# Peptides against a protein of PDB entry 7Z53, part 85

Target 1, 150 residues: chain A of PDB entry 7Z53
Amino acid sequence: PRIKNQADCIPFFRSCPACPGSNITIRNQINALTSFVDASMVYGSEEPLARNLRNMSNQLGLLAVNQRFQDNGRALLPFDNLHDDPCLLTNRSARIPCFLAGDTRSSEMPELTSMHTLLLREHNRLATELKSLNPRWDGERLYQEARKIV

## One batch from the design tools (peptide; made by RFdiffusion4, then SolubleMPNN)

Design b2_p21_5_s4 (from b2_p21_5, 6 letters changed)
Fold by OpenDDE base, seed 2:
Structure b2_p21_5_s4 (fold): chain B 150 residues (1-150), chain A 21 residues (1-21)
Amino acid sequence: as target 1 above (150 residues)
Amino acid sequence: MEILSTEERQALVEERLASLL
């Protein structure tokens, strides 16, 4: 069914087609995600996004966490700041904005949200532990070393 | 990234952390 209400549409971008065989009857899409669990999607592939995903208020090398909500004291992904937030449009009663992650689909797929949340928690745990072990390390080094471990 | 069990992942993390000491 053609969605007539474009105001409630989730923005999807068309990917490039893949032609696996000589007899192309079905247009396949290139799978941009080689793995279901890709830590690169947690950290972002672009430098501006990567910076936005970090907690830059201190030198602890942490990823940014949600400032409004927690899961029984555990961190959640931070919210994005979108003008026309598709998450708010999709469920107006929930009033939950889209999450900010390295993968823009994180808010659309609960599986990704969960995985990214776990990896965020693990990163922050690792960074905290690394700080304890190496008190002289700055935030950048803590972030990078934690990232390598994840 | 390989899908590791919780135990395997923890072991890997511990090994990597130990290497940083």
Scores: peptide ipSAE 0.000, ipTM 0.246, DockQ to the pose 0.018
Fold by OpenDDE base, seed 3:
Structure b2_p21_5_s4 (fold): chain B 150 residues (1-150), chain A 21 residues (1-21)
Amino acid sequence: as target 1 above (150 residues)
Amino acid sequence: MEILSTEERQALVEERLASLL
């Protein structure tokens, strides 16, 4: 490495290039996403987080939803289970924990919270419709197919 | 209950998926 002081180094990784068949001098990255829209903020980029964001109590392929609150019958993001929850510390009277989402910043900005909520609702809507169309599909297939559409 | 063929079922799924987009 050119930099000898590793204490000041920030690890940075570059994605692999896509090799188009044509002599294009423009470097494109390999698309590892399954959907047209990058919804990694909803599904999580790591498998442990992705599993925690799913409703595993049934075979409906749904994302987990809030168990305490709803928005006029519509789903909200589930709460996180943090030992030192910063949301509980900022407003002790409200006693509202931080939301769990694929992006850890989901509770920092109302705009992000709203977008995550909408995409969660859309996923669950799609999974429900897919189940209706394909009653024999298991929860994993329903989840993956809904994720591809989103 | 009319048993749809695999092809008919696939067509129905595709049609409905298109409506969800």
Scores: peptide ipSAE 0.000, ipTM 0.226, DockQ to the pose 0.016
Fold by OpenDDE base, seed 4:
Structure b2_p21_5_s4 (fold): chain B 150 residues (1-150), chain A 21 residues (1-21)
Amino acid sequence: as target 1 above (150 residues)
Amino acid sequence: MEILSTEERQALVEERLASLL
């Protein structure tokens, strides 16, 4: 092998194919990264990130929201805590950090920021309503059920 | 470089958000 130190190797695995239907000519892969709900941009695909995206201060199953700013009382995405925050580097005068979202590109495109904000709000709305409908549900269940709906 | 006040930063965020919605 060209690389002597195996620790320097990045393993790449080809995704397993999904079960082909009778008329499917295109190979599709099995999704092993995300839930059946395609909202990884909101919830993250990794457990540490997913936890950081959640409001863990209560048992309401809510996503974390911005603590500094609101949009007319409506939630905004929380800020990330990056060592070298590209948003701070890009606009040093505004001193607005990048947003924390499931998609790291959330701050690169305003459209993504908006969509993530919308879906965050929707999740929190759903979780709140679910709590009202199911007062006995804990925060984990509320979060997961809201996530399934989004 | 003029440091935006908290209010100015908030207004900027709101303006940007409003422009996207």
Scores: peptide ipSAE 0.000, ipTM 0.128, DockQ to the pose 0.028
Fold by OpenDDE base, seed 5:
Structure b2_p21_5_s4 (fold): chain B 150 residues (1-150), chain A 21 residues (1-21)
Amino acid sequence: as target 1 above (150 residues)
Amino acid sequence: MEILSTEERQALVEERLASLL
């Protein structure tokens, strides 16, 4: 293995070798994930963050959403709970906290904010549909299956 | 990792999709 220290490694592969047809001389790399879009940043890289990004108040497998604001009934990213919130310090009059997302830069770039918001909405949509299709699934399974699709 | 053909990849995707219903 290329990585000697495996203590902090997850046996997860983002690409698989694939050969088109019978030609084995050219090794292509295909996305090993189910989705074309890399949404890994939506779910956080660490378990504590991943947990905070989830709606743990129910068993619907949803990501957490903003409780103060909505976009025409659509979910927005939840606010973070930082002691020294840089967003609050930047504009003290607006008093808008930073967003909680898998990427800490989600509040620095509107494009990143938008992408996280979109993928959060898509996850929650998928989890809701999966619940409808599979009423017996618990919140963990719904979350994981929706995550695999995103 | 195993080298997959395009057909094998498609079959895995279909199997996965079927398992979600």
Scores: peptide ipSAE 0.000, ipTM 0.197, DockQ to the pose 0.017

Design b2_p21_6_s1 (from b2_p21_6, 10 letters changed)
Fold by OpenDDE base, seed 5:
Structure b2_p21_6_s1 (fold): chain B 150 residues (1-150), chain A 21 residues (1-21)
Amino acid sequence: as target 1 above (150 residues)
Amino acid sequence: SEEELRRLALEDEALRRAAAL
């Protein structure tokens, strides 16, 4: 969506490349490159995180999506529930938390957020198509098969 | 990929047909 007002903006927490936080940014980029191949940043590398990233309200094998906002009708990443949410601290007036993804700091880099969002949409698209083609598959089967394709 | 999606769908259909015999 086109952002007209600052209230409509989603804040990102970027480390300055000339600041001591640059090493963290580089690490996140390296992690993104590595996980782009195996999609671990989308699905999570650990089971507790993986479960939190899934939509468990149905048997459609979907990843969880944002319940507050959409991008012109398309899915966005769900919000995380961090105690010291850096995204909330960057702009206290907007009160938009960080996104939940395979990386806790996915909202530090818009490029990572965008990539995760696209892969989220692709997974859900695939799961939906698999459900249409295989109506007897349960949510676990749909999720696993879609994950394998991504 | 879409190709893999189609392959899996066909495999599932084949399994269903085999189970129905």
Scores: peptide ipSAE 0.025, ipTM 0.517, DockQ to the pose 0.018
Fold by OpenDDE base, seed 1:
Structure b2_p21_6_s1 (fold): chain B 150 residues (1-150), chain A 21 residues (1-21)
Amino acid sequence: as target 1 above (150 residues)
Amino acid sequence: SEEELRRLALEDEALRRAAAL
């Protein structure tokens, strides 16, 4: 699945689209979402899953992104590697595997997928900003500090 | 938030100053 949006905004229930950036109204909306939605849905509630959701190839504190697809240059959730992937079984023509997220339901509901994608992008944006502001921080600190803000 | 980022930047600056002493 792709979240096609030329403005790089993700639609949410009964709200304005959430777009990448530092706009205060958008940021407040995201903060409201993270307060309502358990952050464990994004980062994983179990440590093995949380590690799999992180980009461990560098010390930038980033979450892993899809390596095959992007949405107009923006990040998408990584794919899971499931034996008997239900997403592949339900739509054999599309051949799109399930996304990997903190919540297993992410691939079952496009709305959840959109939300997870938004928060993924926001985390990585924050981690990037934190790296710029604090160049001496390692990947673990960048990840944790970004997670606290999200 | 942007305010949180600014706070963290200030904390990092303080740590750098402390390490330089």
Scores: peptide ipSAE 0.019, ipTM 0.471, DockQ to the pose 0.017
Fold by OpenDDE base, seed 2:
Structure b2_p21_6_s1 (fold): chain B 150 residues (1-150), chain A 21 residues (1-21)
Amino acid sequence: as target 1 above (150 residues)
Amino acid sequence: SEEELRRLALEDEALRRAAAL
């Protein structure tokens, strides 16, 4: 269904068509469920990716958020920086790049995008709360502690 | 809750200090 109230919804454009019940959808959802324990789909399983997913502008231990769009005032995933962005190629009129997450398939599956977005918000909420409780902790400590709680 | 977060933070700190000994 076409979402009419864009202000209240997460903007999403699929880079690869996948119908519900398809092998691709099932596989990605299963992978997301299995990786949910360590939340590697959110934080990244490799250090270079993990660093790119973090907000390095401060010592608050936050994950990076989208700088262009919000979901009715709430955070969205940041955009990736792909040369041949499949999301841009799929819908040229929308001009929305693929989202950056620990899972590179995040912009192909709306379910993954939604889950990653919620966990992003939860991490940042936890990091903010931990900063309030432990004002002497640096960004690395806050990030790690929030990650463990998620 | 905030109380749970406080508990977890303090417990984690205590565990880390204990592990460092």
Scores: peptide ipSAE 0.024, ipTM 0.521, DockQ to the pose 0.018; fails the geometry check
Fold by OpenDDE base, seed 4:
Structure b2_p21_6_s1 (fold): chain B 150 residues (1-150), chain A 21 residues (1-21)
Amino acid sequence: as target 1 above (150 residues)
Amino acid sequence: SEEELRRLALEDEALRRAAAL
């Protein structure tokens, strides 16, 4: 959302200016969401978790995606490997494990699951674009730069 | 940020133009 008239300018998002007089005239909504929510929920605040959230099979700087399921061709969060997976226990017939995310609450709150999924997709989109723009960047550079943009 | 991405795109275009000369 953006207020077009400066006279109607009100503060809305902590890191998303809604006033036309701001330095950022056009802002990606996904970018605004990451700045508001804290990207640590997507990337993990601890290095071991952060590594587990990445696709380490290539040098594309991607976050790991679900290898079993997609949403109309779009990525879903990867599954975690919990010893006592509460998602498997809550619905034994579905046999769907908990998602792996930077926030352990991702599978507990559909709102977080959706948001993390969108941000995962955005990161991978950005990493892909950055690879196109900078073909010589390695996976670490692509990952870090995409993370900064998200 | 989106602005950073746009900056990188602009730089890429500039490099392509320079390489074409």
Scores: peptide ipSAE 0.021, ipTM 0.470, DockQ to the pose 0.016

Design b2_p21_6_s2 (from b2_p21_6, 11 letters changed)
Fold by OpenDDE base, seed 4:
Structure b2_p21_6_s2 (fold): chain B 150 residues (1-150), chain A 21 residues (1-21)
Amino acid sequence: as target 1 above (150 residues)
Amino acid sequence: SLEELRRNALEDKRLLEQAAL
């Protein structure tokens, strides 16, 4: 959400442009979102998880996306590889496993799933743009720079 | 910020293009 005046301020929105002590500037929506969202939920707080969340098949610095499904051409979170996957157990007919995200609660809370999905898309968009602007950057650089923006 | 990174990236790209000429 975009905050335009102090009346709209929420204390934990770090990127609020109109909050006290902040310069009033136009900021990208992604910055507003990530001012509220813990980035560790998107990227993982542990290295093994973080690696699993990345697309390591190329040097584009992308987060991994679902290889089976898309949302009207847009990326979805990858599936996790859980033993006794609770999502599969909950609805046997659907046969849709839990999503893999930095937050294990992603599949339990649709709101988190949506947020993670949006931020994944934004990361990949940013990484793609950064690749276009900096074609010599490798995947690690692209990933880290995009992560810093998100 | 995103804008700063975009600007920096664009500048880097321009510099690389100039160096390639």
Scores: peptide ipSAE 0.020, ipTM 0.492, DockQ to the pose 0.017
Fold by OpenDDE base, seed 2:
Structure b2_p21_6_s2 (fold): chain B 150 residues (1-150), chain A 21 residues (1-21)
Amino acid sequence: as target 1 above (150 residues)
Amino acid sequence: SLEELRRNALEDKRLLEQAAL
């Protein structure tokens, strides 16, 4: 069912909204499925981005989560810090920034956002379980081991 | 699909639990 109240929606920005046939959506979905093997869309393929996606405030090996919002108590992706944030520009009333993920397209379509959110939760779940099994592992070890399992 | 992702997550959980035994 379609959401009636648009104020309850998370805004998205698409690079080519005028493209007919949902070509970008299809391509993004296919690319997301392809990248699922290495999970680079979650962890980032570059070290600076990968560090920004991690929770560095502790040694639990967790990915960073949204500090402002949760989904019925469950984690959401953190917000990015973009100059001229397209998510803010496309919906001035909502004032919700773009999400930060390993895939820069995380805020372009809800399918990618949902997938990244699920994998974020899965990583943090795995890291938590690994911490329980191996209490002496530091954050780096927990992060890497959880990443390998995902 | 989201359903496939959920299935994969459940499999990962099972694998982790098996590794803990």
Scores: peptide ipSAE 0.017, ipTM 0.399, DockQ to the pose 0.023
Fold by OpenDDE base, seed 5:
Structure b2_p21_6_s2 (fold): chain B 150 residues (1-150), chain A 21 residues (1-21)
Amino acid sequence: as target 1 above (150 residues)
Amino acid sequence: SLEELRRNALEDKRLLEQAAL
């Protein structure tokens, strides 16, 4: 997927020789980010949160996606279910809840929101590909293998 | 790296397709 708002991009580089210059593709950016970003920000560092971030309705090993909105058919982070949702309180007219991610700051920083969205999509893409390659794998296996790749 | 793993996955897919033929 292509990010429309380039302001949401984080210019992390794995190494100088590996950088394509100032023009970094989204795929390369994701690859670079995985070297610097704690995967716990995407998957959650605690098991209860990790389970809430997963799609448990099937055996596809997917992360949960937003059930209300999509970005041109592409997945968005699911909404959290906070008692006093600060995102709703900040802008009462917008009525957009905070996103649910491995890091509670995901809705506070557009950069994190975009990054987590991309990694969500990448995980689900990988899980789908792994399912195609390994049709006998259950959801847990698919989830774990995709997680290891990310 | 993710890039390396993607290449490996593509190779695995190719091998599976060849085996199915």
Scores: peptide ipSAE 0.019, ipTM 0.401, DockQ to the pose 0.017
Fold by OpenDDE base, seed 1:
Structure b2_p21_6_s2 (fold): chain B 150 residues (1-150), chain A 21 residues (1-21)
Amino acid sequence: as target 1 above (150 residues)
Amino acid sequence: SLEELRRNALEDKRLLEQAAL
């Protein structure tokens, strides 16, 4: 499904898939992605959107995850709440709304969706690790520190 | 790297403790 809100071109870089069970390959893939991707596409360039992308229910500094679906126990992007949702309109039988991300085009291109999903998982992983190492940090600190690393 | 992340986090923790935060 195409989203009409796209107003600019997005530079996209696709790296090699990470091997399961290899933390090094995962990190290398994430590093490759972040080298060519504006972090604003993940975290949002506007404060209202950035807040909507965060999990504000706790002080863990996490990004929001899908509350309806998971991928074999792993996080997926949250759904947006769009009036006249283009994803719902283009495939009425599937009844799957558009994903919410820093860039609205994430649901328009499967490669972007997968990339945002990877970065979402990495952010939450980093925030969790930072919380373990720095238990006194609040959610804002954890979020910002994880964001800087991504 | 994960090791670098851990080193940085531990250093941040020490700095926060020194600042009595």
Scores: peptide ipSAE 0.021, ipTM 0.499, DockQ to the pose 0.020

Design b2_p21_6_s3 (from b2_p21_6, 11 letters changed)
Fold by OpenDDE base, seed 1:
Structure b2_p21_6_s3 (fold): chain B 150 residues (1-150), chain A 21 residues (1-21)
Amino acid sequence: as target 1 above (150 residues)
Amino acid sequence: SEEDLRRLAIEDQRLRELAAL
């Protein structure tokens, strides 16, 4: 998802849209989402998938982010690597692969993509803050603690 | 939440103190 206009709101299921014009609004919407969404949709329910969703290149406990694109300096979901990528097949002109997420439906439903993007950003924000507060924690500890807070 | 982060920071401090014993 791309947030070109910060005045625009991101649609969510069973809650009000998140509007980046207010940090409080963003926080409240994220909290509402986590109350209705299984965290497995973000982190993956299977260990191999969960590992692929993590940034394993450092000890910061971060989730992996897109290496090709950013949204006004903010993180996007990483791309998956599918042999027959349905996202590429459905829109050949856009040539944008499916995103990698805990739920395979994320790329099929733009609202879920937006939601997962926000949760990705929140996780990485939390992990970063936890690292600042707890500099001796390793990447696994940071990841798990951030996951628990989300 | 911010409160959760504070609690975790306190926990880290306690762990450091324990390790120093």
Scores: peptide ipSAE 0.025, ipTM 0.507, DockQ to the pose 0.017; fails the geometry check
Fold by OpenDDE base, seed 5:
Structure b2_p21_6_s3 (fold): chain B 150 residues (1-150), chain A 21 residues (1-21)
Amino acid sequence: as target 1 above (150 residues)
Amino acid sequence: SEEDLRRLAIEDQRLRELAAL
């Protein structure tokens, strides 16, 4: 279905909107593909970021989800807490911050946002199913095992 | 995959059984 209300659209911040097809965009796309192969873009390559991407409020091994919005009941990526959030600066009226993901480019390209969202949902689905199958597993094990499957 | 989940469940069950000995 087509979005009829443009006010409900989430704006994206592009590094160079005036330069479609720039080498930077191409490089970012290639780098993103590499990250998707090992899922590091979803989970984060650095431990501090990886921890921030996890739901630490329980022992379910879940990734953090957006606390403000859902997509027809489905999870969305959490928002980042950037001091100078480029997404907020791009559209002052919308007041929608950038998404938090393993790659900061998640809010720059809708394709990356979509892929991260899908993999977030898949991880949480797997972790939930693993919890059902293995009730004694703690959050760390659930997270790691789900991550290995993704 | 579902197959991976089943394998993990079986392994977990075996580990629990071994720990109970």
Scores: peptide ipSAE 0.026, ipTM 0.536, DockQ to the pose 0.018; fails the geometry check
Fold by OpenDDE base, seed 3:
Structure b2_p21_6_s3 (fold): chain B 150 residues (1-150), chain A 21 residues (1-21)
Amino acid sequence: as target 1 above (150 residues)
Amino acid sequence: SEEDLRRLAIEDQRLRELAAL
């Protein structure tokens, strides 16, 4: 259905997934997710933010992950460090701060949070595989090459 | 994609061969 009040809408664009025979495989679905207009929502468009989203503790080219929580053993987005965290203020009993992502809206919309989480996992998977293929690559190259593939 | 990884692996092999010359 279409939303009638366009004034309150936030535009969302993505490319059409390849659907041979109206069948979307797991891989095609991943491609659909990565075929977002650009990956800046995941990696950040500003260099300071992009660096904050990376795991700088090693040379594995990984994005930073949540240090407190996991999803059945799988990675979640890291928490932001806001002075007046609106997520904490919204529900004080939950005690869950806002997530850190390339888009500041990531914590506001569960759909965006989920997508960013999936792409975080995919990046880290790719970086790990690239490290296996190219053990001499440093963290910067692993990060950039994984980013290009995502 | 996995295809992209294969392309990178091929490039890596070519670079290794070049470095060995």
Scores: peptide ipSAE 0.021, ipTM 0.499, DockQ to the pose 0.018
Fold by OpenDDE base, seed 4:
Structure b2_p21_6_s3 (fold): chain B 150 residues (1-150), chain A 21 residues (1-21)
Amino acid sequence: as target 1 above (150 residues)
Amino acid sequence: SEEDLRRLAIEDQRLRELAAL
């Protein structure tokens, strides 16, 4: 969105503001689709978590996906392995564990869950395309390159 | 980004064309 009047400004933005030209009175949100994404929420900021988020069963550079459920054939986040899983405790009848993501809040905030899911799908899509373009790349290369593109 | 992927695809195609000469 473009904000032309300072009176229309609010202190919180979902993305970083950008100033077109030299006019600081007009602000735009950076397009999240084309801007750099801090993918730490998706990939994990620490190596142990990052490894748990990856599919290590092959050399396709994929992120791990849910092995029990899909969304109309599309991937969902894998389940976490929490000792006292709050998602299981919240609704015992559903028996659905919390999702595993780079952001621990993913299961607590549906918006984050959705975002993580979409970015998971995008990563795996990109990794798949990169594999087709570069069949000799190993899983690590595919993973890293897809991560960079996301 | 998708743009980066497109660049890679274009480069891949160019390389294949060059290899075919």
Scores: peptide ipSAE 0.021, ipTM 0.494, DockQ to the pose 0.016; fails the geometry check

Design b2_p21_6_s4 (from b2_p21_6, 14 letters changed)
Fold by OpenDDE base, seed 3:
Structure b2_p21_6_s4 (fold): chain B 150 residues (1-150), chain A 21 residues (1-21)
Amino acid sequence: as target 1 above (150 residues)
Amino acid sequence: SLADLRANALADAAARAAAAA
């Protein structure tokens, strides 16, 4: 999304005291900040991650959604599949794994989780509308065109 | 507005598809 007013920006900060076991590096943090313009926090900046974030079960150009939970019928981010999931380790009783997103910090900052969820929904909405407008487009075209709009 | 920009982008995408047909 295009944010031109500073008032529209969210002052991101870590609300969780610690999420040990994360693969976040200093470089990842810098990349995440500079990639805000291209929404790589949603789509991923690397091809393997980008593919994992997509719904590959059809040709609708959709991002993957959570298979276990919904929010009053609306999509949530899919869960990641980490061996030593820091979210599971932080609160063992909750048994809720980290969310999968383009930004590895998504589960460390609730603001990011919320934003990524909204952008996930927006992408899928746009892809659905583009499919209606352009029924002959394949999943790759729908995905890329929706990504350009977000 | 952002909504207008998105609407225009959708229209442009449709136009590109029509031109490629």
Scores: peptide ipSAE 0.022, ipTM 0.578, DockQ to the pose 0.020
Fold by OpenDDE base, seed 1:
Structure b2_p21_6_s4 (fold): chain B 150 residues (1-150), chain A 21 residues (1-21)
Amino acid sequence: as target 1 above (150 residues)
Amino acid sequence: SLADLRANALADAAARAAAAA
């Protein structure tokens, strides 16, 4: 069913294109775990992706957040813009596209999505705090310093 | 704890900024 109250729902993709226990699910989880040390799951392992994950509308060093949904005022992962969005194709009634994150299939496992969400929030929290402590820092400095802390 | 590490990192960042200012 389609989500009616988009303001305070958590649009986690609870289903997945592959069944639980599939090789795809296992490999995605393992890949996320391997990337967890450097938080590349959050920031992206490639520069073009990393740039797409950032909020470039200001100099606050923030990661981009969902513009359609919030979790009681708290940030959620932004949506990706895929040509053939597998999340939309898998659950047509929900009409929730895949999330944009540092890994390819952050929406396949709610556990991974949750972790990405928490780390997104933590980064933005840290960047905000760093801005208050260091008001002359530009967005790049804030982003990099927050990334180092995460 | 992770919280302590982050607090230290924030302090370090502030210190670096102060030194560079």
Scores: peptide ipSAE 0.022, ipTM 0.597, DockQ to the pose 0.021
Fold by OpenDDE base, seed 5:
Structure b2_p21_6_s4 (fold): chain B 150 residues (1-150), chain A 21 residues (1-21)
Amino acid sequence: as target 1 above (150 residues)
Amino acid sequence: SLADLRANALADAAARAAAAA
């Protein structure tokens, strides 16, 4: 998926904003798409990152969502908390930090951001449904089962 | 379809939980 109307979008940290059709952009996008099978761009490929991507404030098995912004009530990716945030450095006036996702490029390419956002929403939707079906499941079980379905 | 697979997975999850209860 791709965000077509970006008039109201928050700024991104782009590797090559002047050349969106460059080989670098294409390669990065393809690499991200190939990892779609295991959804590592959403959940993270390492356990420490995976834990940081989860909502640990409850036992609902949810992924963390942005606490500052929503899209007409729908979830957006959470912001990262980096000491040296490249997104903040890219546009000091905008003062928008990088998104946190399983892919470090989550803020570099709007295509990736949109895909991550959709899968974030889908995971949380599935986890919510699983909680309804299985009220005794804890957050870990809900998270893992939803991850398997995505 | 993917939607069907997800629906089946949800049903399967419910069944597993019921069996464990």
Scores: peptide ipSAE 0.021, ipTM 0.460, DockQ to the pose 0.020
Fold by OpenDDE base, seed 4:
Structure b2_p21_6_s4 (fold): chain B 150 residues (1-150), chain A 21 residues (1-21)
Amino acid sequence: as target 1 above (150 residues)
Amino acid sequence: SLADLRANALADAAARAAAAA
């Protein structure tokens, strides 16, 4: 590869072409759901952050979830613990702190918040299923295996 | 993969059931 340090790369997936049936040279793509090549936005790229994103209260390999709010029983991202929380300062009446996620931009765009929320739920779903399939796996194993699948 | 784990778990369960019978 041209870039020696792969950590300096941003992974991309090129979709399959959608043939228009016309004599055009422009390549159109088929939009499809695909797995994340790099889920660092969800899990954090740094170990201290990654640990803060995990539920360390048990051996279930779960990511931490919001302790104040749920979405009809479904998990939401946990809140960060910032001294001068810009989200709280933005709207004093709402009193909603910034979310904690692997991507520092998680609270800046609703699209990112939604994506992180979905992947949080998927990770925890996978970890739960893996626990049922492998009862002797500890939290670290469950977390890592679920992370690999996501 | 998760699919492989599911298959393995089912196989193990079947083996345990057969051994218990």
Scores: peptide ipSAE 0.022, ipTM 0.445, DockQ to the pose 0.015

